# Peptides against a protein of PDB entry 6TME: the designs that were tried, part 42

Target 1, 324 residues: chain A of PDB entry 6TME
Amino acid sequence: NRLKRAYIALQAWKKAFYSDPFNTAANWVGPDVCSYKGVFCAPALDDPSVLVVAGIDLNHADIAGYLPPELGLLTDVALFHVNSNRFCGVIPKSLSKLTLMYEFDVSNNRFVGPFPTVALSWPSLKFLDIRYNDFEGKLPPEIFDKDLDAIFLNNNRFESTIPETIGKSTASVVTFAHNKFSGCIPKTIGQMKNLNEIVFIGNNLSGCLPNEIGSLNNVTVFDASSNGFVGSLPSTLSGLANVEQMDFSYNKFTGFVTDNICKLPKLSNFTFSYNFFNGEAQSCVPGSSQEKQFDDTSNCLQNRPNQKSAKECLPVVSRPVDCS
Target 2, 324 residues: chain A of PDB entry 6TME as posed
Amino acid sequence: NRLKRAYIALQAWKKAFYSDPFNTAANWVGPDVCSYKGVFCAPALDDPSVLVVAGIDLNHADIFGYLPPELGLLTDVALFHVNSNRFCGVIPKSLSKLTLMYEFDVSNNRFVGPFPTVALSWPSLKFLDIRYNDFEGKLPPEIFDKDLDAIFLNNNRFESTIPETIGKSTASVVTFAHNKFSGCIPKTIGQMKNLNEIVFIGNNLSGCLPNEIGSLNNVTVFDASSNGFVGSLPSTLSGLANVEQMDFSYNKFTGFVTDNICKLPKLSNFTFSYNFFNGEAQSCVPGSSQEKQFDDTSNCLQNRPNQKSAKECLPVVSRPVDCS

## One batch from the design tools (peptide; aimed at target 1 F40 L45 D57 A78)

Design b2_p18_8_s2 (made by RFdiffusion4, then SolubleMPNN; from b2_p18_8, 7 letters changed)
Fold by OpenDDE base, seed 1:
Structure b2_p18_8_s2 (fold): chain B 324 residues (1-324), chain A 18 residues (1-18)
Amino acid sequence: as target 1 above (324 residues)
Amino acid sequence: SKEAEMQKRLAEIQEELK
């Protein structure tokens, strides 16, 4: 009996709660698991006459506890949303039995350990949100081989390089922000055919931006701020026909910011402050457009306010990095 | 309601899983 297994799982989970401030699990009593708060039943895919636990939604419950291995008994769950809690520990490997997993959101918790590789075992996974946790180590390259729509990795402790497999991703949204990623952005990034939003904020990424970024014609948000990127902006950025928000601030970029970038047709905000740019086109000057906002603060620009001193600029500007 | 929204979403997901 599937509901009996669900009962066992949910009772084990209730026992694993250290604190339930809103008494979310107060009604988690008895065999009628479909009446449990945050538990959602639906007809089984293999037998519409059978009711199964298909979804969990405990978002914003502020529950402290852990995920017990008995959760693997919830084999019919396709939606698992437990964000904004205080769950700790690791994601149980037993969740590999949840072969219908479609949306997995454990964001804003206290999970630790390496990337939850159990997520790679779910053949139908489309949405993965593990942001705002304490996951650490390397990102498995295989994550980008999956047919995901969204991948949220930001605000963790991931390190090492961005996998070359990123170009295989079909995701429209990918976030790397506020981790410890290092190295260059892979050239394969230009192969992300469905990408709309990508965020690299606040990592230890370095090197030149790959020219292949210009192939991301559907991207609306591109944020690479607060890293260690060097060299000039690729001329191929003129290919970002749909970019609305672009941020390269707080890097070590040099060279000239061109008209071809600042005149992008959908560009609303372009921030390139806190770099070492030594020139900009008139179209890049803040206030030059009513439709676009620019920030050129703290560069090495002549005849612009709030720029770096000559003493600070000279050693960097005089030794430009050749990205060719 | 939250419940109604969840049921709708689950139905959509189940259609995608077929």
Scores: peptide ipSAE 0.668, ipTM 0.966, DockQ to the pose 0.973
OpenDDE base, seeds 2, 3, 4, 5: peptide ipSAE 0.667, 0.606, 0.636, 0.635; ipTM 0.966, 0.959, 0.963, 0.963

Design b2_p18_8_s3 (made by RFdiffusion4, then SolubleMPNN; from b2_p18_8, 6 letters changed)
Fold by OpenDDE base, seed 2:
Structure b2_p18_8_s3 (fold): chain B 324 residues (1-324), chain A 18 residues (1-18)
Amino acid sequence: as target 1 above (324 residues)
Amino acid sequence: SKREEMAKRLAEIQERLK
């Protein structure tokens, strides 16, 4: 019965293909779905004597098409990887029936519409990759209530603010890059316990950086470049004991880049170019260390090359934003 | 083979789902 349902689903999906350049679905004929290319069977969790479709891997197949609602019949699927295709439309709500979903990767496709809220219905989801699509609108706050290991949201059309629930996330990697997020980074960010990498690149984020960023003791990558952040760098950034890559470039930061930041013990690369910093410690100067790379280009620094003109600096530096 | 690799991965996932 389960394999018959899988057959119905897979045949409906094959019919939903507009183009299959590599003939990936060429062998999708007959009732033996476990032999289908990109379809993987395993013993059912409830009955090990029964084979079920447990995984789909169509990565890099360049398939054009859509996801039909009949995919909801694949109730035993725990792994769904269809990245690097040309699938369009929306993620079907019928996928809510896939209660065993553990890894969901639909990255590098042409999906549109709001955040696929069906992903929130999967109780065991650990990996969510929806990057490089055209998803739009608000990010549901509930995404951070899930026990996800990784959350990839980058290169979409998400708007509005980052939810305050971010502090509840147990994810090691979170990417917001190349969206349309606005507002401030929530102060609750400091409550993220397992965060290793967080990327905010290329959004419309603004305001002061929250001091609570300094509580991210396990973070190795922190990138806030290409936003509208203002004020001074928080002094609490000296608490980032494991940061290796840090980027604050292409913002509107002012003030002094302190020795305590540039001497972080694991810091390998620190980019703070294209801001309005008016001073830096000697430890922040590019070439001051063989082990660390710095970029101070296009700031308001004295006696440094490639800085902004006094005419450009004066209006901003003379009106520092107080973040207190 | 890809199938053997996937079988192993699925087995690991299923153990976590139990």
Scores: peptide ipSAE 0.611, ipTM 0.963, DockQ to the pose 0.970
OpenDDE base, seeds 1, 3, 4, 5: peptide ipSAE 0.596, 0.602, 0.599, 0.600; ipTM 0.960, 0.961, 0.960, 0.960

Design b2_p18_8_s4 (made by RFdiffusion4, then SolubleMPNN; from b2_p18_8, 6 letters changed)
Fold by OpenDDE base, seed 5:
Structure b2_p18_8_s4 (fold): chain B 324 residues (1-324), chain A 18 residues (1-18)
Amino acid sequence: as target 1 above (324 residues)
Amino acid sequence: SKEEEMQKKLAEIQELLK
């Protein structure tokens, strides 16, 4: 019965293909769905004597099409990897029936619509990759209530603020890059206990960086480049004991870049170019260290190459934003 | 093989889901 349902689902999906350049679904014929290319069967969790479709891997198949609602019949699927295709439309709500979903990767497709809230219905979800799509609208706060290891949201059309619930996330990697997020980074960010990598690149984020960023003791990558951040860098950034890659470039930061930041023990790359910093410690100067790389280009620094003109600097530097 | 790797991964996932 389960394989019959899987057959119905997979045949419906095959019919939903507009193009299959590599003929990936060429062998998707007949009832033996476990022989289908990209379809993986395993013993059912509730009955080991029953074989079920447990995984789909169609990564890099360049398939054009959509996800039909019949995919909801694949109730035993725990792994769904269909990245690097040309699937369009929305993620079907019928996928709520896939209660065993553990890894969901639909990255690098042409999906549209709001955040696929069906992903929130999966109790065991650990990996969510929806990057490089056309998802839009508000990010649901509930995403960070999920016990996810990784959350990839980058390269979409998400808008609104970053939910304050971010502090509840147990994810080690979170990407917001290349969306339309606005507002401030929530102060609750410092509560992300397992965070290793967070990327905010290329959004409309603004305001001051919260001091609570300095509580991210395990963060190795912190990239907030290409936003509208203002004010000085928080002194609490000295608490980033494990940061290796840090990027604040292409913002509107002002003030002094301190020794406490540039001397972070694990720091390998620190880019703070294209801001309005008016001073830097000697330890922040590019070439001052062999083990660390710095970029101070296009700031308001005195006696440094490739800086902004006084005309560009004066209006901003003379009106520093108070982040206190 | 890719298939073997996938089967291994599925087995691991299923074990975690038990």
Scores: peptide ipSAE 0.555, ipTM 0.951, DockQ to the pose 0.958
OpenDDE base, seeds 1, 2, 3, 4: peptide ipSAE 0.552, 0.552, 0.540, 0.555; ipTM 0.951, 0.951, 0.949, 0.952

## One batch from the design tools (peptide; aimed at target 1 H60 L79 Y132 F152)

Design b2_p19_1 (made by RFdiffusion4)
Pose (drawn by RFdiffusion4):
Structure b2_p19_1 (pose): chain A 324 residues (1-324), chain P 19 residues (1-19)
Amino acid sequence: as target 2 above (324 residues)
Amino acid sequence: PLPSLAPPLDVSTLPSLLS
């Protein structure tokens, strides 16, 4: 009995609800699971006459609990939204039985430990949001082999390198912001298809920017701020024909900012503050354009306000890194 | 509260999405 399996799964889950501030599971009684709040039923994909539990949505319920193995019984679920709850612990391995999983959002919870590799087992997975948890350790490189449209990893405790496999991703949006990733951006980044937005804010990345970034001609947001990158901006960045937001602030970049970048057609907000740039094109000057927003604070630029002192600048400016 | 980045849940779209 199909809905019985859903009943058992949801009752096992209610038992694990330690605190439900909005009494969200108050109506989770009896066998009519389709009437349970946050449970969404629909016709079976292969038979419109059969009723199935196809979605779970408890966004913003602020429920403290954990996900029991019995949730593996919800075999028809394709949508799982639990943003902003207090679900703790790990994602049960039994969730590999949810073979129709398409969108999985566990953002802003209390999950901990290694990357939830059960997500790699879902053949139809398109949206994976694990941001704002306590996941840690290495990132499974095979994650970029899945045909994910969106990958949200920001605000965890992930460590080590960006996988060389990143160029295989078909994602339109990827976030790594606010982890402890280290090392260089892989040269394969230029092979990412469909990429519109990539956010690296606040990691421990370093090395020079790969010239292959310039191949991302559909990117609208490229934010590499608050890392430790060195070298000059690659001249290949002129290939970012669609970039709208570009932020390289808080790095160790040196050299010149040219109009090769500052005159990009759709570029509207270009922040390169808190680096060691010793020259900039006139078109790169903040306050100079009514259409483009620039920010050059705390660089090594003559005749500009709020720059670094000459004392701090000369050691770094005179010793540029050979990107080799 | 921190917003969900997932689209609103609509199970009626699943036949098209998983076709």

Design b2_p19_1_s1 (made by RFdiffusion4, then SolubleMPNN; from b2_p19_1 with P1K L2I T13K S16E)
Fold by OpenDDE base, seed 5:
Parts: sequence; C-alpha cells; structure tokens
Structure b2_p19_1_s1 (fold): chain B 324 residues (1-324), chain A 19 residues (1-19)
Amino acid sequence: as target 1 above (324 residues)
Amino acid sequence: KIPSLAPPLDVSKLPELLS
C-alpha cells in the first residue's frame, strides 16, 4: 500500500526532527497521512482511484533535523518544498526512488556534503533550489544536461570551474553567487538560449569575459560583480538588447567603457565601480540619463569624483591584459 | 539581484504537473 509506505516515511522523518518550534508535525499521528500538515495527496498517475502523497510543503517551519533514508518510500512525490528550515546532513540517495520529482527546494537549510547527485537521477526535474546551504566540492557537469527552468546554487561552498556544459542549459535563471567557483566563464555561455538572469557575484572567477556573452539576447540580469575578472569589456556586449541590470563592480577590468554598452536599449542600471577603467563615454557618466543609473566610482577615470589614485592605477592600467 | 525563494506549494497545480 502506497499510503502505508508514506506513513512509514513520514513517521521516520518526524522521529528525525530535533526541534519543531511551530509544532508543524503535531498532527502527524495515525495512518491518514493526507491530513498531515504540509502533506498533500493527489490521485496516482497509474491509478486515479488511489490517493498518494504527491507533495510536501514544510517551507518556513524552522524545523531542526535530518532527512532519513525512509523518505525514499515517498515514491509518488513530485513537489518537495522544505526551504527555510534547519535540516542538516546530506540529501539521502534513497530519494532516487522519487522518479516523479518535478520541483525540489531544500534552500535555506544546513545541508552539507557534495552536490546532491540524486537530483541528476530525476528525469522530470524542472526546478532545483539548493541555495543557502553548505554544499561543497565540484558542480557536476551533468546538471546542465537537465531540462531545468531554474538552477539556484548561490550561497554554498562549491569549488572548481563552471562546467563547459553550461551552454546546454535551458534554464531561464541560474545563480552561482557566493560560492568558491574559479577559472573563466565558459565560452559556451552564449549558447544558453533561454537565459534571462545569471548571477556570478562573489566568487573567485577570473580571466577575460568571453565575447559570447553578447549572444545572450534574452538576458535581463547579468551580474559578474565581486570576482577577479581582467581585461576590457567585450565589444559584443552591445548585443545585449534586453539587459536591464548589469553589474561588473569589484573586479580588475581595464580599458574604456564604450557608448555602445551604456546606450543599450533596455539598460536601467549599469554598475562598473571598483575597477581600473581609464575612460568612459559621456553616455556612461552618472547623471547623464534620467532613465539609466550608472556607477563609475573607484576607477581610473580622469575628471571624475571618487577615483583611485594615480599610484593605484598606474601599475594596472599601464599593463592591460590582452583578451584577443 | 538574487531571486526570491520558491513560493509555497500550490496543490492546484499537482494534476497539471503530474499529467
């Protein structure tokens, strides 16, 4: 019986709670699992006359505990939302049995260990949110072979390079922010045909920006701030016809910020502060537009306020990185 | 800059998502 298996799983999970400050699992008593708070039943796909546990919503429950292996008995779960808790440990490999998994949100918890590769086993997964955890190690290249709408990886401990497979992603939103990613942004990034928002904030990324970024015609948000990027901004950035928010602040960029970038038709905010730019077009000057906001603070610009000293600028500006 | 957390589970979507 599927509901009997669900009962075993949910009772094992309740036993794995260290703290339930809102008494969320207080009614998790007896065989009627469909009445449990945060448990949602639906007709089974293979037999509409049978009710199964199809969804879990424990968002914002502040529950401390872990995910026991018995959760693998919840084989009919398609929606698993447990964000904003204090769950710790690893994501159980037994969740590979949840072959209907569509949305998986474990964000804002205390999960540890490597990337939860069990997520790669779910054939129908569309939404993956693992942000605000302590996941570590390498990002599996296979994550971008999945037909995901969104990939939230930010605020973890991921290391190594961003996989070249990123260009295969069909995701509209991808977040890498606040990890330990290193190396260059892959040139394959320009192949992300559905990309609307990408965030690289606060990593150890370096090298030149790839010219292929300019192929991201649907991107509305591009944030590469707080990294180690060098060289000039690619001239191909003039191709970002839909970009609204662009941030290159807190890097080591050099060269001239061009008119073609600052006049992008949908650009509302462009931050390029805390770099080593030695020139900007008049259209890039803060206050030059009523519709666009610019920040040129702490560069090597002449006749602009709040710039770096000549002593700070000269060693960097005199030795520009060639990105050609 | 960073998108909001996922919304609460909408049970009304389950039939569509499972079809």
Scores: peptide ipSAE 0.043, ipTM 0.779, DockQ to the pose 0.435
OpenDDE base, seeds 1, 2, 3, 4: peptide ipSAE 0.023, 0.023, 0.028, 0.030; ipTM 0.680, 0.691, 0.700, 0.720; seeds 2, 3 fail the geometry check

Design b2_p19_1_s2 (made by RFdiffusion4, then SolubleMPNN; from b2_p19_1, 5 letters changed)
Fold by OpenDDE base, seed 5:
Structure b2_p19_1_s2 (fold): chain B 324 residues (1-324), chain A 19 residues (1-19)
Amino acid sequence: as target 1 above (324 residues)
Amino acid sequence: MIPSLAPPLDVSRLPELLA
């Protein structure tokens, strides 16, 4: 019996709670699991006459505990949302049995260990949110082979390079922010045909920006701030016809910020502060537009306020990195 | 703050998918 298996799983989970400050699981008593707070039942896909546990929503419950292996008995679950709790430990490999998994949100918890590779086993997964945890190690390249709508990885402990497979992603939103990613942005990034938002903030990324970024015609948000990028901004950035928010601040960029970038048709905010740019077009000057906001603070610009000293600029500006 | 980086909100499509 599917509901009996669900009962075993949910009772094991309740037992794995260390703290339930809102008494969310107080009514998790008896065999009627469909009445449990945060548990949602629906007709089974293979037999509409059978009721199964299809979803879990424990968002914002502040529950402390762990995910026991018995959760693998919830084989009919397609929606698993448990964000903003205090769950710790690892994501159980037994969740591979949840073959209908469609949305998986474990964000804002205390999960640890490597990337939860069990997520790669779910053939129908469309939404993955693991942000605001303590996941570590390498990002598996296979994550971008999945037909995901959104990939939230920010605020973790992921290391190594961004996989070249990123170009295969169909996601509209991808966040890498506040990890320990290193190396270059892959040139394959330009192949992300559905990308609207990509965020690299606060990593150890380096090298030149790939020219292929300019192929991201649908991108509205591009933030590469707080990294170690070098060289000039690619001239191909003039191809970002829909970009609204663009941030390159807190890097080591050099060269000239061109008119073609600052006049992007949908650009509303462009921050390129805290770099080593030695020139900018008049259209890039803060206050030059009523519709666009610019920040050129702490560069090597002449006749602009709040710039770096000649002593700070000269060693970097005189030896620009050639990205060609 | 970029909305995608904000603390997670309830973005579950549970009501739509289970309807």
Scores: peptide ipSAE 0.143, ipTM 0.828, DockQ to the pose 0.180
OpenDDE base, seeds 1, 2, 3, 4: peptide ipSAE 0.066, 0.072, 0.079, 0.094; ipTM 0.786, 0.796, 0.787, 0.803

Design b2_p19_1_s3 (made by RFdiffusion4, then SolubleMPNN; from b2_p19_1 with P1M L2I T13R S19A)
Fold by OpenDDE base, seed 5:
Structure b2_p19_1_s3 (fold): chain B 324 residues (1-324), chain A 19 residues (1-19)
Amino acid sequence: as target 1 above (324 residues)
Amino acid sequence: MIPSLAPPLDVSRLPSLLA
């Protein structure tokens, strides 16, 4: 009996709660699991006459506890949303039995350990949110081989390089922000045909920006701020026909910020502050447009306010990194 | 703040998928 298995799983989970401040699981009593708060039942896909647990929504419940292995008995669950809790430990490998998993949101918790590779076992997964946790180690390259709509990885402890498989991603939104990623952005990034938003903020990324970024025709948000990028901005950035928000601040960029970048047709905000740019087009000057906001603070620009000293600029500007 | 970086919101499609 599928509901009996669900009952075992949910009762095991209730026992794994250390704190339930809103008494969310107070009604988790008895065999009628479909009446449980945050538990949603639907007809089974293989037999419409059978009712199964198809979804969990415990968002914003502030529950402290862990995910017990018995959750693997919830084999009919397609939607698992438990964000904004205080769940700790690791994601159980037993969740591999949840072969219908479509949306998995464990964001804003206290999960630890490596990337939850069990997520890679779900053939129908479309949405993955693991942000605001303590996941660590390498990002598996296979994550980008999956047909995901969104990949939220920000605010974790992920390390190593960004996989080259990123170009295979069909995701519209990908967040890497506030991790420990290092190395270069892969050139394959330009193959992300469905990409709308990509965020690299606050990592240890370095090297030159790949020219292939200019192939991201659908991107509306591109933020690479607070990294160690060097060299000039790629001239191919003039191809970002739909970019609205662009941020390169807090890097080590050099060279000239071109008119072709600052005149991008949908550009609303362009921040390139806290770099070593030694020139900018008139169209890049803050206040030059009513429709666009620019920030050129703390560069090596002549006749601009709030720039770095010649002493700070000279050793960097005189030795530009060739990205060719 | 970039919306995608904001604290998690309820973006669940439960109502549409379970209907």
Scores: peptide ipSAE 0.138, ipTM 0.840, DockQ to the pose 0.181
OpenDDE base, seeds 1, 2, 3, 4: peptide ipSAE 0.049, 0.066, 0.025, 0.070; ipTM 0.777, 0.798, 0.707, 0.788

Design b2_p19_1_s4 (made by RFdiffusion4, then SolubleMPNN; from b2_p19_1, 5 letters changed)
Fold by OpenDDE base, seed 4:
Structure b2_p19_1_s4 (fold): chain B 324 residues (1-324), chain A 19 residues (1-19)
Amino acid sequence: as target 1 above (324 residues)
Amino acid sequence: KIPSLAPPLDVSRLPELLA
């Protein structure tokens, strides 16, 4: 009986709660698991006459605890939303039995350990949110082989390079922000055919921006701020026909910020502050447009306010990194 | 903290979403 297995799983989970400040699991009593708060039942896909636990929503429950291996008995769960809790430990490998997993949101918890590779075992996964945890180590390249609509990885402890497989991703939104990713952005990034938003904020990324970024025609948000990027902005950025928000602030960029970038047709905000740019087109000057906002603060620009000193600029500007 | 962008849980869509 599927509901009996679900009962075992849910009771094991309740037992794994250290704190339930909102008494979310107070009604988790008895065999009628479909009446449990945050538990949602539906007809099974393989047998509509059978009621199964199809979804979990414990979002914002502030529950402290862990995910016990018995959760692997919830084999019919397709939606698993447990964000904004205080769950700790690792994601159980037993969740590999949840072959219908479609949306997995464990964001804003206290999960630790490596990337939850069990997520890679789910053939139908479309949404993965593991942000605001303490996941660490390398991002498995296989994550981008998944047909995901969104990949939220931000605010973790991930390190190493971004996999070259990123170009295979069909995701519209990908967040890498506030991790420890290093190395260059892969040139394969330009192959992300469905990409709308990508965020690299606050990593240890370095090198030149790949020219292939300019192939991201559907990108509306591109944020590469707070990294170690060097060289000039790629001229191919003129290809970002739909970019609305662009941030390159807090890097080590040099060279000239061109009209072709600042005149992008959908550009609303372009922040390139806290770099070593030594020139900008008139179209890039803050206040030059009523429709666009620019920030050129703390560069090496002549005749602009709030720029770096010559002493700070000269060593960097005189030794531009050639990205060619 | 940025809230989850996950849609509201709607189990009624499961047959459609998983088909």
Scores: peptide ipSAE 0.029, ipTM 0.719, DockQ to the pose 0.750
OpenDDE base, seeds 1, 2, 3, 5: peptide ipSAE 0.035, 0.027, 0.028, 0.023; ipTM 0.744, 0.707, 0.589, 0.677; seed 1 fails the geometry check

Design b2_p19_2 (made by RFdiffusion4)
Pose (drawn by RFdiffusion4):
Structure b2_p19_2 (pose): chain A 324 residues (1-324), chain P 19 residues (1-19)
Amino acid sequence: as target 2 above (324 residues)
Amino acid sequence: SIGDKVREFTGIAPASPED
């Protein structure tokens, strides 16, 4: 009995609810699972006459609990939204049985430990949001082999390198912000298809920017701020024909900012503050344009306000890194 | 898509990030 399996799964889950501030599971009684709050039923994909539990949505319920193995019984679920709860522990391996999983959002919870590799087992997975948890350790490179449209990893404790496989991703949006990733951005980044937005804010990345970034001609947001990148901005960045937001602030970049970048057509907000740039094109000057917003604070630029001292600048400015 | 078919009856909004 199909809905019985859903009943057992949801009752096993309620048992694990230690605190439910909004009494969200108050009506989770009896066998009519489709009437349970946050449970969404629909016709079976292969038979419109059969009723199935197809979705779970408890966004913002602030429930402290954990996900028991019995949730593996919800075999028809394709939508799982639990943003802003207090679900703790790990994602049960039994969730590999949810073969229709399409969108999985566990953002802003209390999950911990290694990357939830059960997500790699779902053949229809398109949206994966694990941001704002305590996941840590290495990132499974094979994640970029799945045909994910969106990958949100920001605000965890992930470490080590960006996988070389990143160029295989078909994602339109990828976030790495606020982890402990280290090393270089892979040269394969130029092979990412469909990429519109990529956010690296606040990691421990370094090395020079790969010239292959310039191949991302559909990117609208490129944010590499608060890392440790060195070298000059690659001249290939003129290929970012669609970039709207570009932020390289808080790095160790040196050299010139040219109009090759500052005059990009759709570029509206270009922040390159807190680097070691010793020259900039006139068109790159903040306050100079009514359409474009620039920020050059704390660089090594003559005749500009709030720059680094000459004392701090000369050692770094006179010793540019050979990107080789 | 699977999501569209499911959302036709469930009314669940597509997943999106929140800050």

Design b2_p19_2_s1 (made by RFdiffusion4, then SolubleMPNN; from b2_p19_2, 8 letters changed)
Fold by OpenDDE base, seed 1:
Structure b2_p19_2_s1 (fold): chain B 324 residues (1-324), chain A 19 residues (1-19)
Amino acid sequence: as target 1 above (324 residues)
Amino acid sequence: SIFDKVSSYTGLPPIKPED
């Protein structure tokens, strides 16, 4: 009896609530789990005559509590959306039994511990959103071996390097922002064939940008701001034919910002402020275009306003990093 | 069917999650 198992799971979860400000689980009484608020039933895929719990949606319920292991009894769940709550603890390993998992959203909670490796066990997973939690440690390389459409990791405590396997990812959107990732962006990044949006904001990434970024011809958003990148911008960035938003601000870049970058055909916003660039093409100057917005603030540019002092620039500009 | 449901996620830059 699949609904009976669901009943056991949901009642165990209700008991695991410390606070339910909106009384979301108030109607979680009795065997009719399909009537429970936030619980959605559908005909089973293997037997359309059998009704099963196929989805959970408790988004924005502000529930405090934890995820008990009994949730593993929800074996028919394909959609698990519990964002914007106050759930704490770890993701139960028992969720490995949810083999139909398609979308897993536990974002904006208080989860802790390492990356929830149980997510790697779901063969049909397409969307993984674990952003705005307290997950920590290394990102498992295997995450990029999965056929995910979206990977949201931002605003956690992940550290170490970005795995080389990133190039295997089929995701269109990947967020690394506001973690503690370090090291270089892997050269394999250019192999991300479906990538549209990637963000590295606010990490400890360093080194030169790989030339292979220029192979990301379908990327519309590329944000590498607030890191420790050095060297010149790769000339291969001219290959970003569809980039609309590009941000390299708050790094340690040097060299010349070229026409080939600033004249990208779909570029609408290019921010390269708070670096050590010592020159820019006329096409990169803020106000030079009505269609494009540029920010060159706080660089080492001559004859431009709001630049760094010579004292601040000279030590860096005189010792450019060779990325060749 | 709910099994065919695809959620809409927020674009970049990353912000608080939406339904």
Scores: peptide ipSAE 0.058, ipTM 0.722, DockQ to the pose 0.144
OpenDDE base, seeds 2, 3, 4, 5: peptide ipSAE 0.030, 0.038, 0.023, 0.025; ipTM 0.649, 0.754, 0.666, 0.678; seed 2 fails the geometry check

